# Designs tried in a protein design run: peptides against a protein of PDB entry 7AE7. Part 120

Target 1, 321 residues: chain A of PDB entry 7AE7
Amino acid sequence: KVYKDLREFLEVLEQEGQLIRVKEEVNPEPDIAAAGRAAANLGKNQPAVFFEKIKGYKYSVVTNVHGSWQNHALMLGLDKNTSTKDQFYELNRRWDKFPVPPNVVKREAAPCKENVIDKDINLFEILPLYRINEQDGGFYISKASVVTADPEYPDDFNKLNVGTYRIQVKDRDRVGIQALAMHDIAVQLEKAEAENKPLPIAITIGNNPLVTFMASTPVGYNQNEYEFVGALQDGVPMDIVKSDLYDHLYVPAGSEVVLEGHIIPRVRTVEGPFGEFPGSYSGARLQCEVKIDRITHRTNPIFENLYLGIPWTEIDYLMAL

## One batch from the design tools (peptide; made by RFdiffusion4, then SolubleMPNN)

Design b2_p18_1_s4 (from b2_p18_1, 8 letters changed)
Fold by OpenDDE base, seed 1:
Structure b2_p18_1_s4 (fold): chain B 321 residues (1-321), chain A 18 residues (1-18)
Amino acid sequence: as target 1 above (321 residues)
Amino acid sequence: MLDELLEKARRPSPVVEV
């Protein structure tokens, strides 16, 4: 089984008994984080948790989507009871199919383009934002697939980077992003900042589960994560679409929300603290700042977000294979 | 199911400051 988007995956999770649907209105805090921790604490068969109604918000949240070996097997389109060993063997078998180039679809065919916001941007109107852990210094987007390119080689598709980075919401139209020196985004940002230029960015939320997986999996600087997604889809290309602001940035066609903007050159602002994957808080640090210039989104967008804390949580499953 | 999940969840996760 191959998934076009998050919604097709959530449908399979629900069919397989690996999704809890919460129909009652919840508080964004502490209920979402609490439910994420509780799901993780089941130790096995940990379900996704889908919140249909969140007090003060219009849209839904889903968490713990990758939060179990069962969900991981289903992501690979395998039987949910496939052993971790057999999942590993199948992943390696499919990895050898790299590269599988994505299909570039027309804008009209891309679900992520159903709605556009290009003025009066307010992230809180689109994303049901909450603190993932009680002591977090703000609201985090923890499961975004962030698209950037080499500003010196914008037309080199092999240098298009799709990565997962810690993102704190700073204002209605601003986010902090943690670009560590070891990440491809930091190399690209350094090139842009050398010229005092903005780095174009697309922050994509609620993707095909293999996009999220590959965005969390380190690959070479000259390797495109979308071409690995096609490999992990057993040779079926994924669908991408050109971003609205940038001719050289491509986003997953099925993304629930796409935040298009730029990293502001040579600006650093305080970000954190944040509860990290070891179950420890990282202190506040100076981080890069992104201005959001355009949003595209599906109708009734689902905010896919990560719960993380003391292992094992969803992030540990994303990094395990 | 949610209430049981939430009841199980209300145990404070010890986050260690580093």
Scores: peptide ipSAE 0.032, ipTM 0.641, DockQ to the pose 0.036
Fold by OpenDDE base, seed 4:
Parts: structure tokens; C-alpha cells; sequence
Structure b2_p18_1_s4 (fold): chain B 321 residues (1-321), chain A 18 residues (1-18)
């Protein structure tokens, strides 16, 4: 089975008994984080948790989508009870199919383009934002696939990077990104900042589960994560679409939300603290700041976010293979 | 369903500041 988007994956998770649908209105805090921790604490068969109604918000949240070996098997289109060993063998077999180039679809064919916000941007109107852990210094977008390019080689598709980074919401149209020196985004940002130029960025939320998986998987600087997604789809290309603001940035055609903008050159603002994957807080640090300039989104967008803390949580399953 | 999930929620261990 191949998935075009998050919605097709959530349907399969629900059919396989790997999704809890919460129909009752919840408080964004503490209920979402409490449910994420509770799901993680099941130890096996950890389901996704889909919140249909969140107090004070218009749209839904889903968490723990990658939060089990069962969900990981289903992501690969395998039986949910496929052993970790067999998942590993199948992943490696498919990995050798790299590269599988994506299909570039027309704007009119891309579900992520159904709605546009180009003025009066307010992230709180689109995303049901909450603290993932009680002592988080703010609201985090923890499961975004962030698209950037090499500003020296913007037309080199092999240098297009799709990565997962810690993103703190700073204002209605501002986010902080943790770009560590070891990340490809930091190399690209350094090149842009040398010229005092903004780095174009597309922050994509609610993707095909293999896009999210590959965005969390380190690859070579000259390797495109979308070409690995096609490999992991056993040779079926994924669908991408050109961003609205940038000719050189491509986003998953099925993304629930796309935040298009730029990293502000040579600006650093306080970000954190945040409860990290070891179950410890990383302190407040100076991090990059992004201006959001345009949003595209599906009708009734689903905010996919992860719960993380003391292992084993969703992030540990994303990093385990 | 949320209540059943929350009933299984052990209090998160205090996150250690590092």
C-alpha cells in the first residue's frame, strides 16, 4: 500500500485498530499531551490519537502517528504485525531503489493548494497550538517537514533538503527554528547569511508518513529526501508541487498545511526551553527566526504533531531504523 | 475513549533539566 497523504494513512490506521478517534471536545492543554504520553506508555500497539474538537480552535490535531512498530509497519504498507526485523529488511531492500524521482503535479491538482492565506497571517487560526510538555517555553510544531534549497545551487534538485527541525511559534506570523550546525539547513543558511540574504523556506505539516519519516532520516547533502520516499514506496513516485512563493522549492502535493516564508538573515531570537527526546529539557538558546509570508492549506487541515519525552515515544520510532 | 487513555496515563516522570 502507498499513501498519497496523511488522510489515507489515518484511514488505514483506523481500519487496523491503530487510531483512537476522540470526538469529545478536549482542552488543548493538558489533554493532548496527556493523551500522547498515555498512548506512548501502552508499550506496544500504540495508536495514533485523533482529536476532532479542540476548545478554542477550529481544526483537528493528530498525534502519535508514527508512535509504534505497528504504525511503522503500516507506513511501509506491510501487515501491522510485521516484525521489526522484517521491517528493517524491507526498508533496506527498498532503500537500494534510490533514486525514485517524484512527480511534479500542477497547482490545481495539489490538495495543499485548496486554500490560500496571503495577508493577516495568524498561525493560531490554522493550527491548534498547545504545549507538548508542561514546562515548554511555548508552542511547538514538532513534526514539520521543512523544505529548503542551496542558495548557491537553487536549481540543483539533489540539494533540495527536506528535514525535521524543532519549531517554536513566536508570533502570529513568526516561528523560531533550531538549525544545528550538523543539519543541512544550517549549511544552506550559512550561505544565505554570508550574502545577508533571506533563506527561502517551506514548512510542511501533515504529510504522507514516508515524507515525515525521510525528513527525520539523515541523508547525504546531495541526496533528495523525495527520491528516497519513492524508493520506500517500492518504486512508486511521490507527488510534489511547486511552492507559491519560490520556483525552486517543492512541497508534498498532499500536505495539510504549508507555511511559506523566509529565514531572516543574521537574526537570532530566544527559543526554548523544550522537553526533548531524552526526556530532558534543552535550555533556552538563540535560534533562527522565520517570517511566514504565505499559507496554503487543505480544507479542514489536520495539525499533525508528535508527543516526545522519556523514551520510548513517537520520535524514537522515527529514529530507530 | 479519551478517559480510558488518560486513565492509562501514568504521571509523566519529571523532565530533568540538563
Amino acid sequence: as target 1 above (321 residues)
Amino acid sequence: MLDELLEKARRPSPVVEV
Scores: peptide ipSAE 0.028, ipTM 0.670, DockQ to the pose 0.035
Fold by OpenDDE base, seed 3:
Structure b2_p18_1_s4 (fold): chain B 321 residues (1-321), chain A 18 residues (1-18)
Amino acid sequence: as target 1 above (321 residues)
Amino acid sequence: MLDELLEKARRPSPVVEV
């Protein structure tokens, strides 16, 4: 089974008994984090948790999507009871199919383009934002696939980076992003900041589960994560679409939400604290700031977000293979 | 089920400041 988007995957999770649908209205805090923690703490067969109604918000949240070996098997289109060993062997077999170039679809064929917001941007109108942990210094987007390019080689598709980074919401149209020196985005940002130029960015939320997996998997600077997604789809190309603001940035065609903007050059603002590791908060740090200039989104967008807590949580399953 | 999960999950996360 290959999934075009998050929705096709959530349907399979629900069919396989690996999704809990919460139909009652919940409070953003503490109910979302509490349910995510409870799901993670089941020890096995940890389901995704889908919240249809969040008090004060219009749209839904899903968490713990990658939160079990069963969900991971289903992501690979395998039987949910496939052993971790057999999942690893199948993943490696498919990895050898790299590169599988993506299909570039037309804008009108991309679900992420169904709606556009280009003025009066307010992230709180699109994303049901909440604190993942009570002591978090703000609202985090913890499961985004962030698209950037090399500003020296913007047309080199092999240098297009799709990564997962810690993102704190700062304002209605601003987010902080943690770009550490070991991340490919930091190399690209350094080049932009050397010239005092903005770095173009697309922050994509609610993706094909293999996009999220690959965005969380380190690859070479000259390797494109989308070409690995095609490999992990057993040679079926994924669908990407050109961003609205930038000719050189491509986003997953099926993304629930795409935040297009730029990293502001040489600006650093206070971010955190955030619960990065179980039972530990990283202190407040000066981090990069992104201005959001445009949003595209699916109708009734699903906010996919990560639950972080004591291992094993969803992040441990995303990084386990 | 969810209520019981929510009740069990209301345990404070043992966050140690490092």
Scores: peptide ipSAE 0.024, ipTM 0.583, DockQ to the pose 0.037
Fold by OpenDDE base, seed 5:
Structure b2_p18_1_s4 (fold): chain B 321 residues (1-321), chain A 18 residues (1-18)
Amino acid sequence: as target 1 above (321 residues)
Amino acid sequence: MLDELLEKARRPSPVVEV
């Protein structure tokens, strides 16, 4: 099975008994993180946890979507009981299908374009933001697929990068992003900052599970993650759509939320602390700042966010294959 | 259901500042 979006995957997870639906209103803190930890602590068959109602917010949160080998099997469209060995074998078999170019859909066909916010941007109105760990220095978007291009080669689709980065919410329309020197985004940012230009960015949230997987999987700078998604879909192209602000940025057509904006050149602001996957806090550091200029989103957008803590958590499963 | 999850939620050990 191939999934067009997060919603189709969540439906399958629910059908397979790999999703817990929380229908009661929860407090964003500590209930979401506590439930994420509880799900992770099951040791096997760890379900996604879907929170329908969050106190003080309009929309839902889902966490632990990739949080088990069963969820990974289902992501690959396999039986949930498929062994880790057979999942790895199938992953490798499909990897050899690279490249599988994505299908560029029309704006009108892209669910991520159902709603537009182009003024009075307030991330808190769209995302049920919470601290993932109690000691976090702020609210994190921990499972976004971040789209950037090479500013020297903006039309080179092979240099279009889709990566997962640590993102702290800084204001209603601003986020900090951790662009480490080893990330492709850092190469692209360096080129933009050399000219004192903004780097165009699209932060996409709530994607096809293979997009999230590939955004978390290191690939070559001249390899497009969407072409790997098509390979991992066993040769079925994924659907992408042009961003609203930038002709050279393409986002998953099914994204729940797309934050379009720019990395402000040569600006660094305090980001952190954040509880990292080893169960250690990374200290506060100066990081890049993104201005959000436009939001597109599905009606009733689902905020997909990662639970992180002492292994094994969802991030450990995302990095294990 | 949330309560059952929360009951199973052993508080994460405090993250050690390294």
Scores: peptide ipSAE 0.028, ipTM 0.672, DockQ to the pose 0.036

Design b2_p18_2_s1 (from b2_p18_2, 12 letters changed)
Fold by OpenDDE base, seed 1:
Structure b2_p18_2_s1 (fold): chain B 321 residues (1-321), chain A 18 residues (1-18)
Amino acid sequence: as target 1 above (321 residues)
Amino acid sequence: MENDEVIEANKRRNEAYS
């Protein structure tokens, strides 16, 4: 089984008994985090949790999408009861199919382009934002696949980077991003900042689960994560579409929300703290700031966000293979 | 700033934009 988008995966999770649907209206805090913790207490067979109605917001949230070995098996299109050993074997077998180039679809064929916001940008109107942990310094977008390119080689598709980074909402149209020196985005940002130029960025939310998986998996600087997604789809290409603002950035065609903008050069603002692990907070630091210039989104976009309640956390599963 | 001051500042900011 191959998934075009998050929605197809959520449908399979629900069919397989790996998704809990919360139909009653919840408060963003503390109910989302509390329900996530309750789901984590179900043991190794942790379901995703889908919140249909959130007080003060128009759209839905889903958490813990990758939060179990069963969900991981289903992500690979395997039986949910596939052993971790067999999942690892299959992952490695498929990895050898790299590269599998993505299909570039037309703008009109990309679900992420259904709606456009290019003025009066307000992230709170599109994303049901909440504090993931009680002591978080703000609202986080913790499960985005962030697309950047090498500003020196913008047409080199092999240098297109899709990564996962800690993103704090700072304003209606601004986010802080943690670009550590070990990340490919930091190399690209350094080149842009050397010339005092903005770094083009697309922050994509609610993706095909293999995109999210690959965005959390380190690859070589000259390797494209989308080509690994195709490999992990057992040779089936994924669909990408050109960003609206930049000819050299491509986003997953099925993304729920795409935040297009730029990293402001040579600006650092206070970000954090964030609860990286239960009971453990990373300190507040000066981090990069992104200006959001354009949003594209699916109708009734689903905000996929990370669950960080109890180990094994969702991030542990994303990094386990 | 201490972490608590940053937390409170960010909370106030986010509330103002909510």
Scores: peptide ipSAE 0.000, ipTM 0.274, DockQ to the pose 0.095
Fold by OpenDDE base, seed 3:
Structure b2_p18_2_s1 (fold): chain B 321 residues (1-321), chain A 18 residues (1-18)
Amino acid sequence: as target 1 above (321 residues)
Amino acid sequence: MENDEVIEANKRRNEAYS
């Protein structure tokens, strides 16, 4: 089984009993986090949690999409009861198929292009934002696949980076992004900032689960994460589409939301704190700031966000294989 | 999937998640 988007995966999760649908209206805080913790307490077979209605918001949230070995097996298109050993074996077998180049689809065939917002940008209208932890310094987007390129080699597809970074919402059209020195995005940003130029960026939310997996998996600077997604799809190319603002940036065709903009050169603003683990907070730091210039999104976009809970966080499953 | 199949699949999913 191969998935074109998050929605195809959520359908399979629901069919397999690996998704809980919360149909009643919830408060963004504390109900989303509380319901996630309650789902985690159901045992080792942790389902995704889909919140249909959130008070004060128009759209839905899903959490814990990658939050179990069963969900991980299903992501690979395997039986949900496939052992972790067999999942690892299959992952490695497919990894050797790299590279599998993606398909570039037409704009009209890309679900992420169904709606466009290019003026009066307001992230709060498109994303049901909430504090993940009580002491968080703001609202976080924690499962975005962030697309950037090397500004010296914008046409080198092998240098196109798709990574996961901590993103704090700062304003209606501003986000802070944690780009650590060890991240590929930091190399690209350094080159842009050396020339005092903006770094083009596309922050993609609600993706094919293998895109999210690969965005969280370290690869070489000259290796494209989309080509690994095709490998992990057992040789089936993933679908990408050109970004609206930049000819050199490609986004997953099925993304629920795409935030297109730029990292503002040589600007640092306060970001954090954030509770990366229960009871553990990273301090406030000066981080990069992104201006959002354009949003494209699917009709009734689903905000996929990270579940943080005990004993295992969702990130543990993303990094365990 | 061809582009037409993608478009149709997307419509069905939009309805399911509306």
Scores: peptide ipSAE 0.030, ipTM 0.663, DockQ to the pose 0.019; fails the geometry check
Fold by OpenDDE base, seed 2:
Structure b2_p18_2_s1 (fold): chain B 321 residues (1-321), chain A 18 residues (1-18)
Amino acid sequence: as target 1 above (321 residues)
Amino acid sequence: MENDEVIEANKRRNEAYS
């Protein structure tokens, strides 16, 4: 089984008993985190948790999408009871199919382009934002696949980077991003900042689960994560679409939300703290700031966010393979 | 890897990023 988007995966998770649907209205805090913790307490077979209604917000949240070995097996299109060993063997077998180039679809064929916001941007109208941990210094977008390119080689598709970074919401149209020196985005940002130029960025939320997986998996600077997604789909190309603002940035065609903008050169603002692990907070630091210039989104976009409530968090599963 | 080894590897990775 191959998934075009998050929605197809959530459907399979629900069919396989790996999704809990919360139909009652919840408070963003503390109910989302509390329900995630409650679901995690169900044992080794931790389901995703889908919140249909969030007080004060229009749209839904899903958490813990990758939060179990069963969900990971299903992501690979395997039986949910496939052993971790067999998942690893299958992953490695498919990895050898790299590169599998993505299909570039027309704008009209891309679900992420169904709606556009190009003025009066307010992230709070599109994303049901909440504190993941009680002591977080703000609202985080913790499971985004962030797309950037090499500003020196913008047309080199092999240098197109899709990564996962800690993103704090700073304002209606601004986010802080943690670009660590060892990340490919930091190399690209350094080049842009050397010339005092903005770095084009697309922050994509709610993707094909293999996109999210690959965005969390380090690859070579000259390797495109989308070509690995095609490999992990057993040779089936994924669908990408050109960003609206930038000819050289491509986003997953099925993304729930795409935040297009730029990293402001040579600006650093306070970001954090964030509870990366239960009881462990990374301190407040000066981090890069992104201006959001355009949003595209699916109708009734689903905000996929990370679950961090208990050891064996979703991040542990994303990094396990 | 056993689950415990994966957790440890992730912790070490996160410590290296810290």
Scores: peptide ipSAE 0.000, ipTM 0.348, DockQ to the pose 0.023
Fold by OpenDDE base, seed 5:
Structure b2_p18_2_s1 (fold): chain B 321 residues (1-321), chain A 18 residues (1-18)
Amino acid sequence: as target 1 above (321 residues)
Amino acid sequence: MENDEVIEANKRRNEAYS
């Protein structure tokens, strides 16, 4: 089984008993985090948690999408009861199929293009933002697949980077991003900042689960994560579409939300704290700032965000491979 | 906006829908 988008995966999770649907209205805090913790306490077969209604917001939230070995098996299109060993075996087998180039679809064929916001941008109108941890310094987008390119080689598809980074909401149209020196985005940012130029960026939310997985998986700087997604789909290409603002950035065609903008060169603002791990907060630091210039989104977009309540967290499952 | 302003803006919004 291959998934075109998050929605197809959520459907399978629900069919397989690996998704809890919360239909009643919840408060963004503390209910989302509390329900996530409650779901984590259900044992080893931790389901995703889908919140249909969040007070003060229009759209839904889903958490813990990758939060179990069952969900991981299903992500690979395997039986949910596939052993961890067999999952690893299959992942490794598929990894050897790299590269599998993605299909570039037309704008009209991309669900992420159903709606456009190009003025009066307000992230709070599109994303049901909440504090993941009680002591977080703000709202985080913690499970985005962030797309950037090499500013010296913008047309080199192999240098297109899709990564997961800590993103804090700073304003209606501003986010902080943690681009650590070890990340490929930091290399690209350094090149842009050397010339005092903005770095084009697309922050994609609610993706095909293998996109999210690969965005969280370190690969070579000259390796495209989308080509690994195709490999992990057992040779089936994923669908990507050109960003609206940038000819050289491609986003998953099925993304729930795409935030297009730029990293402001040589600007650093206070970001954090964030509870990256249970019981540990990373302190506040000066981090890069992104201006959001355009949003595209599916109708009734689903905000996929990370569950960080109790170990094993989604990060543990995403990084365990 | 500082994080506190964002949080406060969100609180006000959530209150307006309540």
Scores: peptide ipSAE 0.017, ipTM 0.444, DockQ to the pose 0.118; fails the geometry check

